# Designs tried in a protein design run: peptides against a protein of PDB entry 6RO1. Part 33

Target 1, 216 residues: chain A of PDB entry 6RO1
Amino acid sequence: LGKEIEEYIHKPKYCLPFLQPGRLVKVKNEGDDFGWGVVVNFSKKSNVKPNSGELDPLYVVEVLLRCSKESLKNSATEAAKPAKPDEKGEMQVVPVLVHLLSAISSVRLYIPKDLRPVDNRQSVLKSIQEVQKRFPDGIPLLDPIDDMGIQDQGLKKVIQKVEAFEHRMYSHPLHNDPNLETVYTLCEKKAQIAIDIKSAKRELKKARTVLQMDEL

## One batch from the design tools (peptide; aimed at target 1 V107)

Design b2_p19_4_s1 (made by RFdiffusion4, then SolubleMPNN; from b2_p19_4, 8 letters changed)
Fold by OpenDDE base, seed 4:
Structure b2_p19_4_s1 (fold): chain B 216 residues (1-216), chain A 19 residues (1-19)
Amino acid sequence: as target 1 above (216 residues)
Amino acid sequence: SMAERLERVEKRSEELLKE
């Protein structure tokens, strides 16, 4: 269900107005979870589809992300990799395709005007960590309907299913539902199928994005 | 409107950061 919502919120027609400098966003590229980063800016790239000649605009958002130090050494040829959990990493401005945004926060931070100094980039990481400490249950998200104004009936049906599921989870203590294992296995299977579909879509899109990143 | 929604989000962000 969360992945179905993600398929709406990462669409440029919905999210672009909210990608102001300082907006907290979560970035995920296939198996690489960068976690929360901060929007620096976005740009529209003209992309000509090779087969149709149609202009398909590519939206690239520059996001300040915690990256591994290893990925920085070959930054000219290698894609940025997320910092390992036990690694300090380094905050880097990474060009990210808008569809790789897995979440968008309601929170907008102040960012330094000059992000060339390491200290300025690292200060933003401290600010993200402070927000995470304030919200132990998770950083507040944009509401896809009330904030983003998405009117798609498919999304409304997804939200209704989430609400109905949450209501059932709260009304029936999961501990007493003998179908808990079945619901968890179904949720895990559905999550796994959604991961596999998302992975397959990402592989298809990464094959396109790596092709486009190599052309950039 | 989109502008009104953005304004509400910015106000909420400011409130969340004051806590």
Scores: peptide ipSAE 0.562, ipTM 0.935, DockQ to the pose 0.831
OpenDDE base, seeds 1, 2, 3, 5: peptide ipSAE 0.548, 0.553, 0.547, 0.545; ipTM 0.933, 0.932, 0.933, 0.930

Design b2_p19_4_s2 (made by RFdiffusion4, then SolubleMPNN; from b2_p19_4, 6 letters changed)
Fold by OpenDDE base, seed 1:
Structure b2_p19_4_s2 (fold): chain B 216 residues (1-216), chain A 19 residues (1-19)
Amino acid sequence: as target 1 above (216 residues)
Amino acid sequence: MMEERLERVLERSEELLAE
């Protein structure tokens, strides 16, 4: 359900008006999670589809992201990689396709006018970390309906399902159970055992079938 | 031999599920 919401949020027709300099955005590219970064600017690039000749504009947003220092040394040939959890990393301005934005915050930061100095870029990281400290439950997101004005009925249904799920989760008796993690782990183990039993039963059936064929 | 081994694995798995 969260992924379904993201599919609406990252559409240029909805998100472009909110990609102002200083906007906090979350960037994810396949297995690379950069976490929260800050919008520097965006640009529209003309792209022509090779087969149809139709204009399919590409939208690129420059985002200040925490990158691994190792990836930056090889930057001539390789895309920037996110900093490891234990790494400080370095803030770099990275061109990002708009569809790679996984979240957009309601928060906007002041950014230095000149981002060429490393210290200026790292100051923005400190600002992001300060915002994260202020919001222990997570950086506040733009509301897709109230803030972004998305009128799509599909999105409204998804949101309603999310709210219903959250309500059930928070109302569940186990939600406040101090043993919740233990119970969850036991449920996962039980589920795995059930899969293993089904697999073993299938193999037993196959083995019996083979034995019967050898006796014929 | 292989069938007996599979039966033992099944029995043990069922015991673990009952816990």
Scores: peptide ipSAE 0.026, ipTM 0.536, DockQ to the pose 0.007
OpenDDE base, seeds 2, 3, 4, 5: peptide ipSAE 0.024, 0.026, 0.024, 0.024; ipTM 0.527, 0.528, 0.544, 0.532

Design b2_p19_4_s3 (made by RFdiffusion4, then SolubleMPNN; from b2_p19_4, 7 letters changed)
Fold by OpenDDE base, seed 3:
Structure b2_p19_4_s3 (fold): chain B 216 residues (1-216), chain A 19 residues (1-19)
Amino acid sequence: as target 1 above (216 residues)
Amino acid sequence: SMEERLKKVEERSKKLLEE
């Protein structure tokens, strides 16, 4: 369910207005989880596909991320790598494709104007860690409907399913019922909801393809 | 408007950091 919401929020048409300097964002690239970083700036790159004449704009956001020291040495040739959990790491400004943003926080930090000094970049890490301490259950997220204003009916259905699931989970505290069967049934329901969401997305993609065909 | 939504989020962000 979280992954399904992610597929909406990382779309440029929804998230770009919220990518102001200081916005907390979570960055994930395949197997590399950078965790929470801070937006510095974003840029629009027009990619003209030579064969289609269509401008497919690429959006790159510069994000302060905790990187491994090894990635800094090879920064000219290799992609930045996240710091290991036990490593101090170093905060670096990393260009990130917008679709790699896995989460966007409602929290916006003040950042130093000059991020060239290492100490200024490391101060931002301290600020992130302070926010994480204040929110032990997780950094507050932007609401995709109420904050971001996403009107997509597919997303609304996903959220309604999440809310219904959460309501059921809180109304039946899993913690007190030792019945493994209830946990399995909830896990199966979660899996089924994920399948239904994937199916609904396929139908929405088909419906959009049909709408695009009707506009052609 | 999007601007009004942004202002609301900024106000909430300030409150969250003051707590």
Scores: peptide ipSAE 0.452, ipTM 0.909, DockQ to the pose 0.738
OpenDDE base, seeds 1, 2, 4, 5: peptide ipSAE 0.014, 0.252, 0.452, 0.442; ipTM 0.429, 0.833, 0.909, 0.905

Design b2_p19_4_s4 (made by RFdiffusion4, then SolubleMPNN; from b2_p19_4, 8 letters changed)
Fold by OpenDDE base, seed 2:
Structure b2_p19_4_s4 (fold): chain B 216 residues (1-216), chain A 19 residues (1-19)
Amino acid sequence: as target 1 above (216 residues)
Amino acid sequence: SMEERLKRVEERSEKLLAE
């Protein structure tokens, strides 16, 4: 169910207005979970679809993420990797394709104007950790309906199922609700739209190593 | 409007960070 909601919220038509500097976002790339980072800025890139010649705009968001120190050495040629468990890591500004945003928070932090100094970047990590301490059940998310204004009936049905499931779990904690499977099937049909995003990745590779571009 | 939505989110964010 969480993955199904993710497929809606990471769409540029919904999330772009909320990608202001300081917005907390969660970034995932395949098996790499960067956790929570902070939006620095976003940019629209023109991409020409190789097969149709149609312009498919790519959206790249620069996100301050906790990265492994090992990945920093190859930052010009390789995608950043998340810090390992128990690793200190280093906060780096990473260009990320918008579809790699797994969550968007309602929380917006103040960020330093100059993120070139390591201390300024690390100060943002401290701020993220302070927010995480305040929210032991997780950082507050944007509501896809009330905040983001997504009107897609598929999403509404997913949310209704989640709410019903949560209500049942709280009322009957031992109840395994089989209806979780029906929610997964609706998300698979919309995953086909993700294939069109692959073509757009080639043009961005020329300027900066964008997260997930090296996998193309 | 989107502006009103953003305003509500900002107000909520400020409240959450002030606590």
Scores: peptide ipSAE 0.451, ipTM 0.908, DockQ to the pose 0.801
OpenDDE base, seeds 1, 3, 4, 5: peptide ipSAE 0.439, 0.444, 0.450, 0.440; ipTM 0.906, 0.910, 0.909, 0.906

Design b2_p19_5 (made by RFdiffusion4)
Pose (drawn by RFdiffusion4):
Structure b2_p19_5 (pose): chain A 194 residues (1-46, 58-67, 79-216), chain P 19 residues (1-19)
Amino acid sequence: LGKEIEEYIHKPKYCLPFLQPGRLVKVKNEGDDFGWGVVVNFSKKSLYVVEVLLRCAAKPAKPDEKGEMQVVPVLVHLLSAISSVRLYIPKDLRPVDNRQSVLKSIQEVQKRFPDGIPLLDPIDDMGIQDQGLKKVIQKVEAFEHRMYSHPLHNDPNLETVYTLCEKKAQIAIDIKSAKRELKKARTVLQMDEL
Amino acid sequence: YKGIHLNLEAVEKMELLEE
């Protein structure tokens, strides 16, 4: 569901109007993410590209690392979430100290909103009047309710058990696909003719 | 500032727990 929501938000007809300088954006590509960042501007490429400060062809910052902000151009279809907040940015972003200042400014924004950095309502704000997105948002609130209700959510060992579950789940996916092709390969093809 | 609050990572984990 989360990824399905991102796809609606990826549509440039819907998200481009809200990519004003200083907008907070979360970006993820093929798995790894850079946390949150701030946009500077956007233009066409070659698809659309926006230059965003992120924590880090570079890779994202590790959890233990304090991080160093860097501006990088990214494709618009790599934005996972867009916030209601637009934090002020310096005019000349060339200095390193200003880049750190922005990192500290967002650290203060995250504090002002411990419930999470507010997101744009894709309907009330972004204008996605598509009916499919309605049923998606409904399933999200329902499954979130199911998640926090699960006895394991609070358990500190949840991440330890969740990984063993993830591994055991993938092995099972292989067995399924492997058996699928085997049922096909083992099949005699011309028996219906006969 | 106004906005909605969604924890999509928790939804993804719940989907996997249901599987």

Design b2_p19_5_s1 (made by RFdiffusion4, then SolubleMPNN; from b2_p19_5, 9 letters changed)
Fold by OpenDDE base, seed 2:
Structure b2_p19_5_s1 (fold): chain B 216 residues (1-216), chain A 19 residues (1-19)
Amino acid sequence: as target 1 above (216 residues)
Amino acid sequence: VKGVYYDFEAVERMLLLES
């Protein structure tokens, strides 16, 4: 179900309006999970389909990602490798095909104007880590329907299935297993947190509140 | 000031692009 949602959100017609500089995005390339990065810019590249001659535009987003030190600077995602969990790594601007975006956050960061200095790039990592600290249950996602305005009936059906599944999980008599109460309490907390985050996002949207991170 | 903000204008921009 999560993968099915991903198949919608990474489509250029839906995601491009949300790929502003500073947008938090999650990048995954096959087995390589780069985690959360920050959009720097995007570009439209002309691609000619070899068989039809039809112009199929490729969209490339430059994303500041935590890469292994062994990764080449400014390499394509195909050449870049994510930093290991225990590795410090280095934040690098990596060109990423838009379909490799696995998630798009409602959060945007202020980014340095000049990302050439390593210290400026690493400062963005510090900002991402602070956001992650503030959202222990995960960085807030854009809602594909409410925030991204996707009208596709297929997606609506997927969301309804997810909601129905969640509802069934909550309604399921698994309440009698004390070990499951912890999981359900965590799921209920997660769902309530998701609702509370959605509500808080709506309230924040109304308040236009810029969360200044004074400690950064 | 390095800040975090929610992009509340994203929806508005999307509507403008469709328009």
Scores: peptide ipSAE 0.035, ipTM 0.551, DockQ to the pose 0.042
OpenDDE base, seeds 1, 3, 4, 5: peptide ipSAE 0.026, 0.116, 0.026, 0.029; ipTM 0.566, 0.709, 0.457, 0.491; seeds 1, 3, 4 fail the geometry check

Design b2_p19_5_s2 (made by RFdiffusion4, then SolubleMPNN; from b2_p19_5, 6 letters changed)
Fold by OpenDDE base, seed 5:
Structure b2_p19_5_s2 (fold): chain B 216 residues (1-216), chain A 19 residues (1-19)
Amino acid sequence: as target 1 above (216 residues)
Amino acid sequence: VKGIYLDFEAVEKQELLES
């Protein structure tokens, strides 16, 4: 189900309007999970289909990603690899095909204008880590329907299935939990927090909402 | 200026074509 949602959101017609500089995105390439990175820019590449001669534009997004230092040594010949959990890694601008975006956040960052210095790139990692601290339950996603404006009926059916599955997963264990009232209160608090977040998001949709701005 | 913010807005199609 999550993968089925990804098949919609990573389509250029839906995601490109939200790939502004500083947007948090999650990148995955053939089993390599880079986690959360930050959009720098995107570009359109002309692609000619070999068999039809039809122009099929490819979109490449440059994303600041936490990369293994080992992969950087061979960067002339090898694709960047994600940093291991136990290593610090280094933030690099990595060109990725747009369909490799697995998630798009509602969060944006102010990024340095010059990303050539390593310290400027590493400062962005500190900002990502700060976002993760503020959102312990996970970095907030753009809603594919309400935020991204996807009208596809197939997606709506997938979302309904996810919601029904989540409701069943929560309702079945909860009915057997003697702490049902505490979990209902936590779920009502979470639902009220989600409603308050959704209400706050609706109120915040009227303007860019600054979560934190440090005047330097 | 360093900052973290929420942004739910799409850029206009015209801006996408100019980028």
Scores: peptide ipSAE 0.443, ipTM 0.841, DockQ to the pose 0.034
OpenDDE base, seeds 1, 2, 3, 4: peptide ipSAE 0.392, 0.432, 0.363, 0.431; ipTM 0.817, 0.841, 0.809, 0.836; seed 1 fails the geometry check

Design b2_p19_5_s3 (made by RFdiffusion4, then SolubleMPNN; from b2_p19_5, 5 letters changed)
Fold by OpenDDE base, seed 2:
Order: sequence, then structure tokens, then C-alpha cells
Structure b2_p19_5_s3 (fold): chain B 216 residues (1-216), chain A 19 residues (1-19)
Amino acid sequence: as target 1 above (216 residues)
Amino acid sequence: VKGIYLDLEAVEKQELLES
């Protein structure tokens, strides 16, 4: 189900409007999970579909990602690899095909104008880590329907299935729980909190809410 | 000033797709 949602959100027609500089995005390339990075820019590349001859534009997003230092040594010939969990890594601007974006956050960062200095790039990592610290349950995502404006019925069905599954996952184990009312109230509160979060997000659509403006 | 903020706004779609 998550993967099915990804198939929609990574489509250029949906995601490009949200790939502003500083946008947090999650990058995954097959077995390589880069985790959360920051959009620097994107570019359109002409691609000719081999079978149709039709120009299918490929979009490449430059994402500041935490990369293994080992991968940097061979950067001329090998694709960047994600930093190991135990290594600091180095933040690098990596060109990524847009379809490799697995998630798009509602969070944006102010990024240094010059990302050539390593210190400037590493400062962005500190900002990402601060975001992660603030959101221990996960970095907030753009809502594909409410925020991204995806009207595709297929996606709506997927979301409905997820919601129904979540509801069932919450309701089925709880059907035997005598605290069903409390859980329904918690689920209703969570749904109401989700609605309130959606409503608050709608109000937030009008205002760049600075979560933190500290001298980072 | 480095800041973290929420941004739920899309850049106007037409400018991005035509570029």
C-alpha cells in the first residue's frame, strides 16, 4: 500500500510543484536507502522513448544526501551510496531521478546558497537531524490528496484501503478489547486529530509556519 | 538565519512543466 502511494507521488505532474529548494524528500534506490535529504533543484532532461519516439521528459532532482565517504572516492564512475548507520558520512548533492523519491515532506529548510563548502552541506545534515528529533514518530509527509492535490481515483482507493486497513487493524484487535469505546474514542480522536491536523494544515497553507528559526 | 518550516504550497504548475 505504501508503495502504491509512492507510484503516484513520484510522478512529475504531482511532485514537481513541491520540489522547491529546501524541501525534505526521502530517496530510495533499489537496495540503497539514503533516507531524508534536501532538494537543491531539479532539471528536465529530454528522453526519447525507444519504442514510441515520443519525447518523454525525465526529471532529475539534485538532492543533498548523506553519502558514504567510500563512495565519494569513486564518484566519477560509481553512483553515490548512502552513509552507513554508524558513519557520519558526507552530505553530497546527488542527481536523482524523480521516481526514486519515496516520500515528500511538508517540511522545508533554509539551505545555504553556496553548497560547495563541506561545512555548508554538513550544516544541512544538522538541520535534518533537528527535524527528525522534533518528529520522533516520523517526518511529516505531504498529504497526496489534500496537499498535493492528486485527484486520481486509484490513489483515493488506495488511501481508502489504507484507512480501512488501519481502522481494521485498530478495530479487529480491539473488538475483543473491553476498552473498545476508549479505543474508538482514541481512534476518533486520532481521526479528529488527523482532521484537525488537516485543518491546521489547511490553515498552514496560508502561512509558512516557521517551526524553528534559531541560529542553526 | 537557518530555519525549519512547513510549506504546503505548490509552485504554480505551469511554470514548472513548461520549463
Scores: peptide ipSAE 0.343, ipTM 0.819, DockQ to the pose 0.036
OpenDDE base, seeds 1, 3, 4, 5: peptide ipSAE 0.324, 0.318, 0.321, 0.323; ipTM 0.811, 0.805, 0.809, 0.811; seed 5 fails the geometry check

Design b2_p19_5_s4 (made by RFdiffusion4, then SolubleMPNN; from b2_p19_5, 7 letters changed)
Fold by OpenDDE base, seed 3:
Structure b2_p19_5_s4 (fold): chain B 216 residues (1-216), chain A 19 residues (1-19)
Amino acid sequence: as target 1 above (216 residues)
Amino acid sequence: VKGIYLDLEAVERQLLLES
């Protein structure tokens, strides 16, 4: 179900309006999970299919990602690799195809104007880590319907199935599986966070103010 | 200024443009 939602949100027609500089996004390329990064900019590449005359526009987003130091040395020949859990890594601006975005956050960061200095890039990692500390149950996502404005009936059906499944998980007496209580508590916290975010969004929509969460 | 914010105004503007 989560994967089915990703198939909608990563479409350029839906996500491009939300790829402003400073937007938190998750990047996953095949088996490589980069985790949370920060949007720097995006560009449109026109692929002319030589035989069809149809322009299929590819979109590339430059994302500041935590990369392994080894992959950076070989960057001329090899794709960037995510930092290992045991290494510090280095923040690098990586060109990413838009369909590799697995999640888009409602959170944006103020980023340095010049990302050429390593210290400026590493400062953004500290900011991401601070956001993660503020959201121990996970960084908040854009709602694909309420925030992203996706009107696709297929997505609405997927979300209804997720909500019905979550409701059934909440309404079924958790079988005496201690693992299910942990999942339930995480789901309740996530649902409560989602409700709190929706409530905060409704209140903020009424207030016409940007919630500055914190100065970094 | 380094900071964290929820960009709800951008979301609202986009929703208004699609309406």
Scores: peptide ipSAE 0.123, ipTM 0.734, DockQ to the pose 0.050
OpenDDE base, seeds 1, 2, 4, 5: peptide ipSAE 0.105, 0.106, 0.026, 0.032; ipTM 0.720, 0.700, 0.547, 0.395

Design b2_p19_6 (made by RFdiffusion4)
Pose (drawn by RFdiffusion4):
Structure b2_p19_6 (pose): chain A 194 residues (1-46, 58-67, 79-216), chain P 19 residues (1-19)
Amino acid sequence: LGKEIEEYIHKPKYCLPFLQPGRLVKVKNEGDDFGWGVVVNFSKKSLYVVEVLLRCAAKPAKPDEKGEMQVVPVLVHLLSAISSVRLYIPKDLRPVDNRQSVLKSIQEVQKRFPDGIPLLDPIDDMGIQDQGLKKVIQKVEAFEHRMYSHPLHNDPNLETVYTLCEKKAQIAIDIKSAKRELKKARTVLQMDEL
Amino acid sequence: EEEEEEEKKEKIEEINEEK
């Protein structure tokens, strides 16, 4: 569901109008993410590209690392979430100190909103009048309710058990696909003719 | 719930107006 919502938000017809300088954006590509960042401007490429400050062809910052902000161009279809907040940015972003200042400014925004950095309502704000997105948002709130209600959500060992479950779940996916092709390969193809 | 939403909007507006 989360990814499905991102695809609606990826549509440039819907998200480009809200990519004003200083807008907070979350980016993820093929798995790894850079946390949150701030946009500077956007233009066409070659698809659209926006230059965004992120924590880090570079890779994202690790959890233990304090991080260093860097501006990088990214494709628009790599934005996972967009916030209602537009934090002020310096005019000349060339200095390192200013880049750290922006990192500190977002650290303060995250504090002002411990419930989470507010996101744009894709309907009330972004204007996605598509009916499919309605049913998606409904399943999200319902499944989030199911998640926090699960006895394991609070358990500190949840991440330890969740990984063993993830591993056991992937091994099972292989068995399924492997058996699928086996049932096909083992099949005699010309028996219906006969 | 409506009051909390208004307070949050006000905070957002303050942040968006900060220089």

Design b2_p19_6_s1 (made by RFdiffusion4, then SolubleMPNN; from b2_p19_6, 7 letters changed)
Fold by OpenDDE base, seed 2:
Structure b2_p19_6_s1 (fold): chain B 216 residues (1-216), chain A 19 residues (1-19)
Amino acid sequence: as target 1 above (216 residues)
Amino acid sequence: KKEEEEKRKKLIEEINSEK
């Protein structure tokens, strides 16, 4: 279910309207989890499918991400790597294919006009960390239906299943069924995504107030 | 900023017109 929701939200036809400069997005590339970054801009690149000659436009979003310092040394030829948890890292503008966006936040930060200075990039990391402190249950997500306006019936069914599952999970006492752990890992991912959507809706109502962070 | 926002708006309009 979470992956199913992700498959909708990362589609250019849905997410591009929300990829404004300063939008918080989560980036994951295979095993590399960059966590939360900030959209700088996006571009459409013409791509010709080698087998069909069909124009399949690639959408690249430039995202300010916390990268390992080691990956930056080879940045001309190698993909950026996420900073280790214990590493300070450095915020870098990384070109990311739109399908690598695992989440899109309702939060939009102010970003410096010039991101060339390291201090300006690191200031954005401080802002992300401040948002994370304000949202201990996680940074609020855009609602795919209410915020993103996705009309896909498949997604609506997925969300309804998640909501129904959450309702059941809250209404059923935690019966210690040992087979629950594996079903729970999938269902907790589903329920966590729905909780994340629902908490994100509640926090989006609160985050409309967090635009007052301009005063600190 | 305005020019980038206009480019972004045009790109969104293009994507929406492909629907």
Scores: peptide ipSAE 0.047, ipTM 0.539, DockQ to the pose 0.023
OpenDDE base, seeds 1, 3, 4, 5: peptide ipSAE 0.013, 0.024, 0.023, 0.016; ipTM 0.390, 0.497, 0.422, 0.394; seed 3 fails the geometry check

Design b2_p19_6_s2 (made by RFdiffusion4, then SolubleMPNN; from b2_p19_6, 7 letters changed)
Fold by OpenDDE base, seed 1:
Structure b2_p19_6_s2 (fold): chain B 216 residues (1-216), chain A 19 residues (1-19)
Amino acid sequence: as target 1 above (216 residues)
Amino acid sequence: KEKEEKEKKKLIEELNNEK
């Protein structure tokens, strides 16, 4: 359910108006979770698809992210990597494709005008950490309907299912069951397996489409 | 829930006004 909401909010047609400087955003790239960062700027790049000649615009957002210091030493050729849990890391301005935004916050921070000094970038990390302390249950998100104005009926159905599920969870007498943590862990595992099956089916469909093109 | 949403809104407003 949360991932289905992410599939809407990261679309440029919905999120671009909210990518102002200082906006808190969460960035994930495959297995790399950068956590919360701050929007610095965004740009639209013209991209031409090599096979179709069609203009496919790339949307790149510059996000101040907590990066591994090891990845920064190799930065001439390698993509920035997130700081390890036990690492302090360093805040860096990273160009991110807009579809890698996993969440967008209602919170907008002040950012220094000059982000070249390390101290200025690191001050933004302190500000993020202060916001996280103020919101122990997590940084507040933009509402996809009320704040972002997403009118998609698929999203509305997802939200209704989430609300109905939440209502059932809070009304369920099992709220006092010591096995609740085990049930939650099993539900998370089941949700992850369902995602992995859906991904594998998409890859299998792509592979079949490529094989059909080689036979023509 | 409504109290928590009001507190979240207030905290967001405070964070945005500390500019």
Scores: peptide ipSAE 0.028, ipTM 0.598, DockQ to the pose 0.707
OpenDDE base, seeds 2, 3, 4, 5: peptide ipSAE 0.014, 0.012, 0.000, 0.007; ipTM 0.418, 0.448, 0.346, 0.407

Design b2_p19_6_s3 (made by RFdiffusion4, then SolubleMPNN; from b2_p19_6, 7 letters changed)
Fold by OpenDDE base, seed 3:
Structure b2_p19_6_s3 (fold): chain B 216 residues (1-216), chain A 19 residues (1-19)
Amino acid sequence: as target 1 above (216 residues)
Amino acid sequence: MKEKEEEKKKLIEELNNEK
């Protein structure tokens, strides 16, 4: 289910409008999980498929990622590797194919204009860590439907399955909790917050549309 | 706009904390 959602989100058609400088993104390449990084910029490269002559544009996003010290030494010949859990690592700007983005956050950070100094790059790591401390249950994601505007019926069915699974996952363990009333109150509060978020998203969209019309 | 974005962030935070 989460992986099926990822297959929609990482498509350039959907994610490119959200790859602004300072956007938090999660990067994963096969076995290498870099965790959360920050978008610096993106570029479109023209690629021609050798067998079809079709233009297959490659999208590369430059992401500031926490890399191992080995990545610093071999940067000319080897792909960047994520810092080990116990390693401090160093923040590096890494070119990442857009399909390697496993998650996109609603959060945007301020980034220094000059990322050449190590201290400026490491300051961004501190900012990521501060965001992670504020969100103990995980950094907030962009909603693929309400934020990203993905209208795909396949994705809607996947989300409905996730919601139904979450509802079952909350209902089943709680059937054995003697504090069932407290849990129902928490579930109702969660449902209300979800409605309020959806309302706030609609109001923000309306306000942005008005601002765009006033700038035209 | 900034105030509504901050309110939205708080609501997203609350929703995520209840997940």
Scores: peptide ipSAE 0.076, ipTM 0.527, DockQ to the pose 0.043
OpenDDE base, seeds 1, 2, 4, 5: peptide ipSAE 0.021, 0.005, 0.048, 0.050; ipTM 0.443, 0.346, 0.485, 0.595; seeds 1, 2 fail the geometry check

Design b2_p19_6_s4 (made by RFdiffusion4, then SolubleMPNN; from b2_p19_6, 8 letters changed)
Fold by OpenDDE base, seed 3:
Structure b2_p19_6_s4 (fold): chain B 216 residues (1-216), chain A 19 residues (1-19)
Amino acid sequence: as target 1 above (216 residues)
Amino acid sequence: KKKEAEERKKKIEELNKEK
């Protein structure tokens, strides 16, 4: 459900009006989670599709992100990498494809006019950390309907399913159970066993199909 | 191949007993 909402909000049609300088955004690229960064600017690039010759607009947002020191050394040849959890890292302006934005905050920060000095970039990290401290339940998101004005009926149905799921979760008799963590762990084990059974059944079916082909 | 299918069948039966 959360991932289904992300599939709407990262579309240029919906998110571009909200990518102003200072907007907090979360960036993910495959296995690389950069966490929260700050929009510096965005640009539209013309991309020629290699097979059709059609111009497809590519949207690139420059985001100030916490990068590993290793990625700084290789920045001329390699993509930026997120700082490790135990690493201080360094704030860098990274060009990001708009579809790699996993979240957009309602919060906008003031950013220094000159981001060339390291200290100015690192001051923005301090500002992000201060926002995170003020919002212990997480940095507030833009509402896709109320803030972003998305009218898509598919999204509205996803939101209704999320709300109905949350209501069921918080109204569940086990929600206030002091043994909730134990029950949850048992439910996870049961779910894993069910996956393993389904996998083993698929493998058994494949093995039987191969045996039938060898008997023909 | 028949032995491997029987071993996989036994593993499914064991996993079903644990569930």
Scores: peptide ipSAE 0.018, ipTM 0.588, DockQ to the pose 0.008
OpenDDE base, seeds 1, 2, 4, 5: peptide ipSAE 0.012, 0.010, 0.017, 0.016; ipTM 0.477, 0.396, 0.568, 0.579

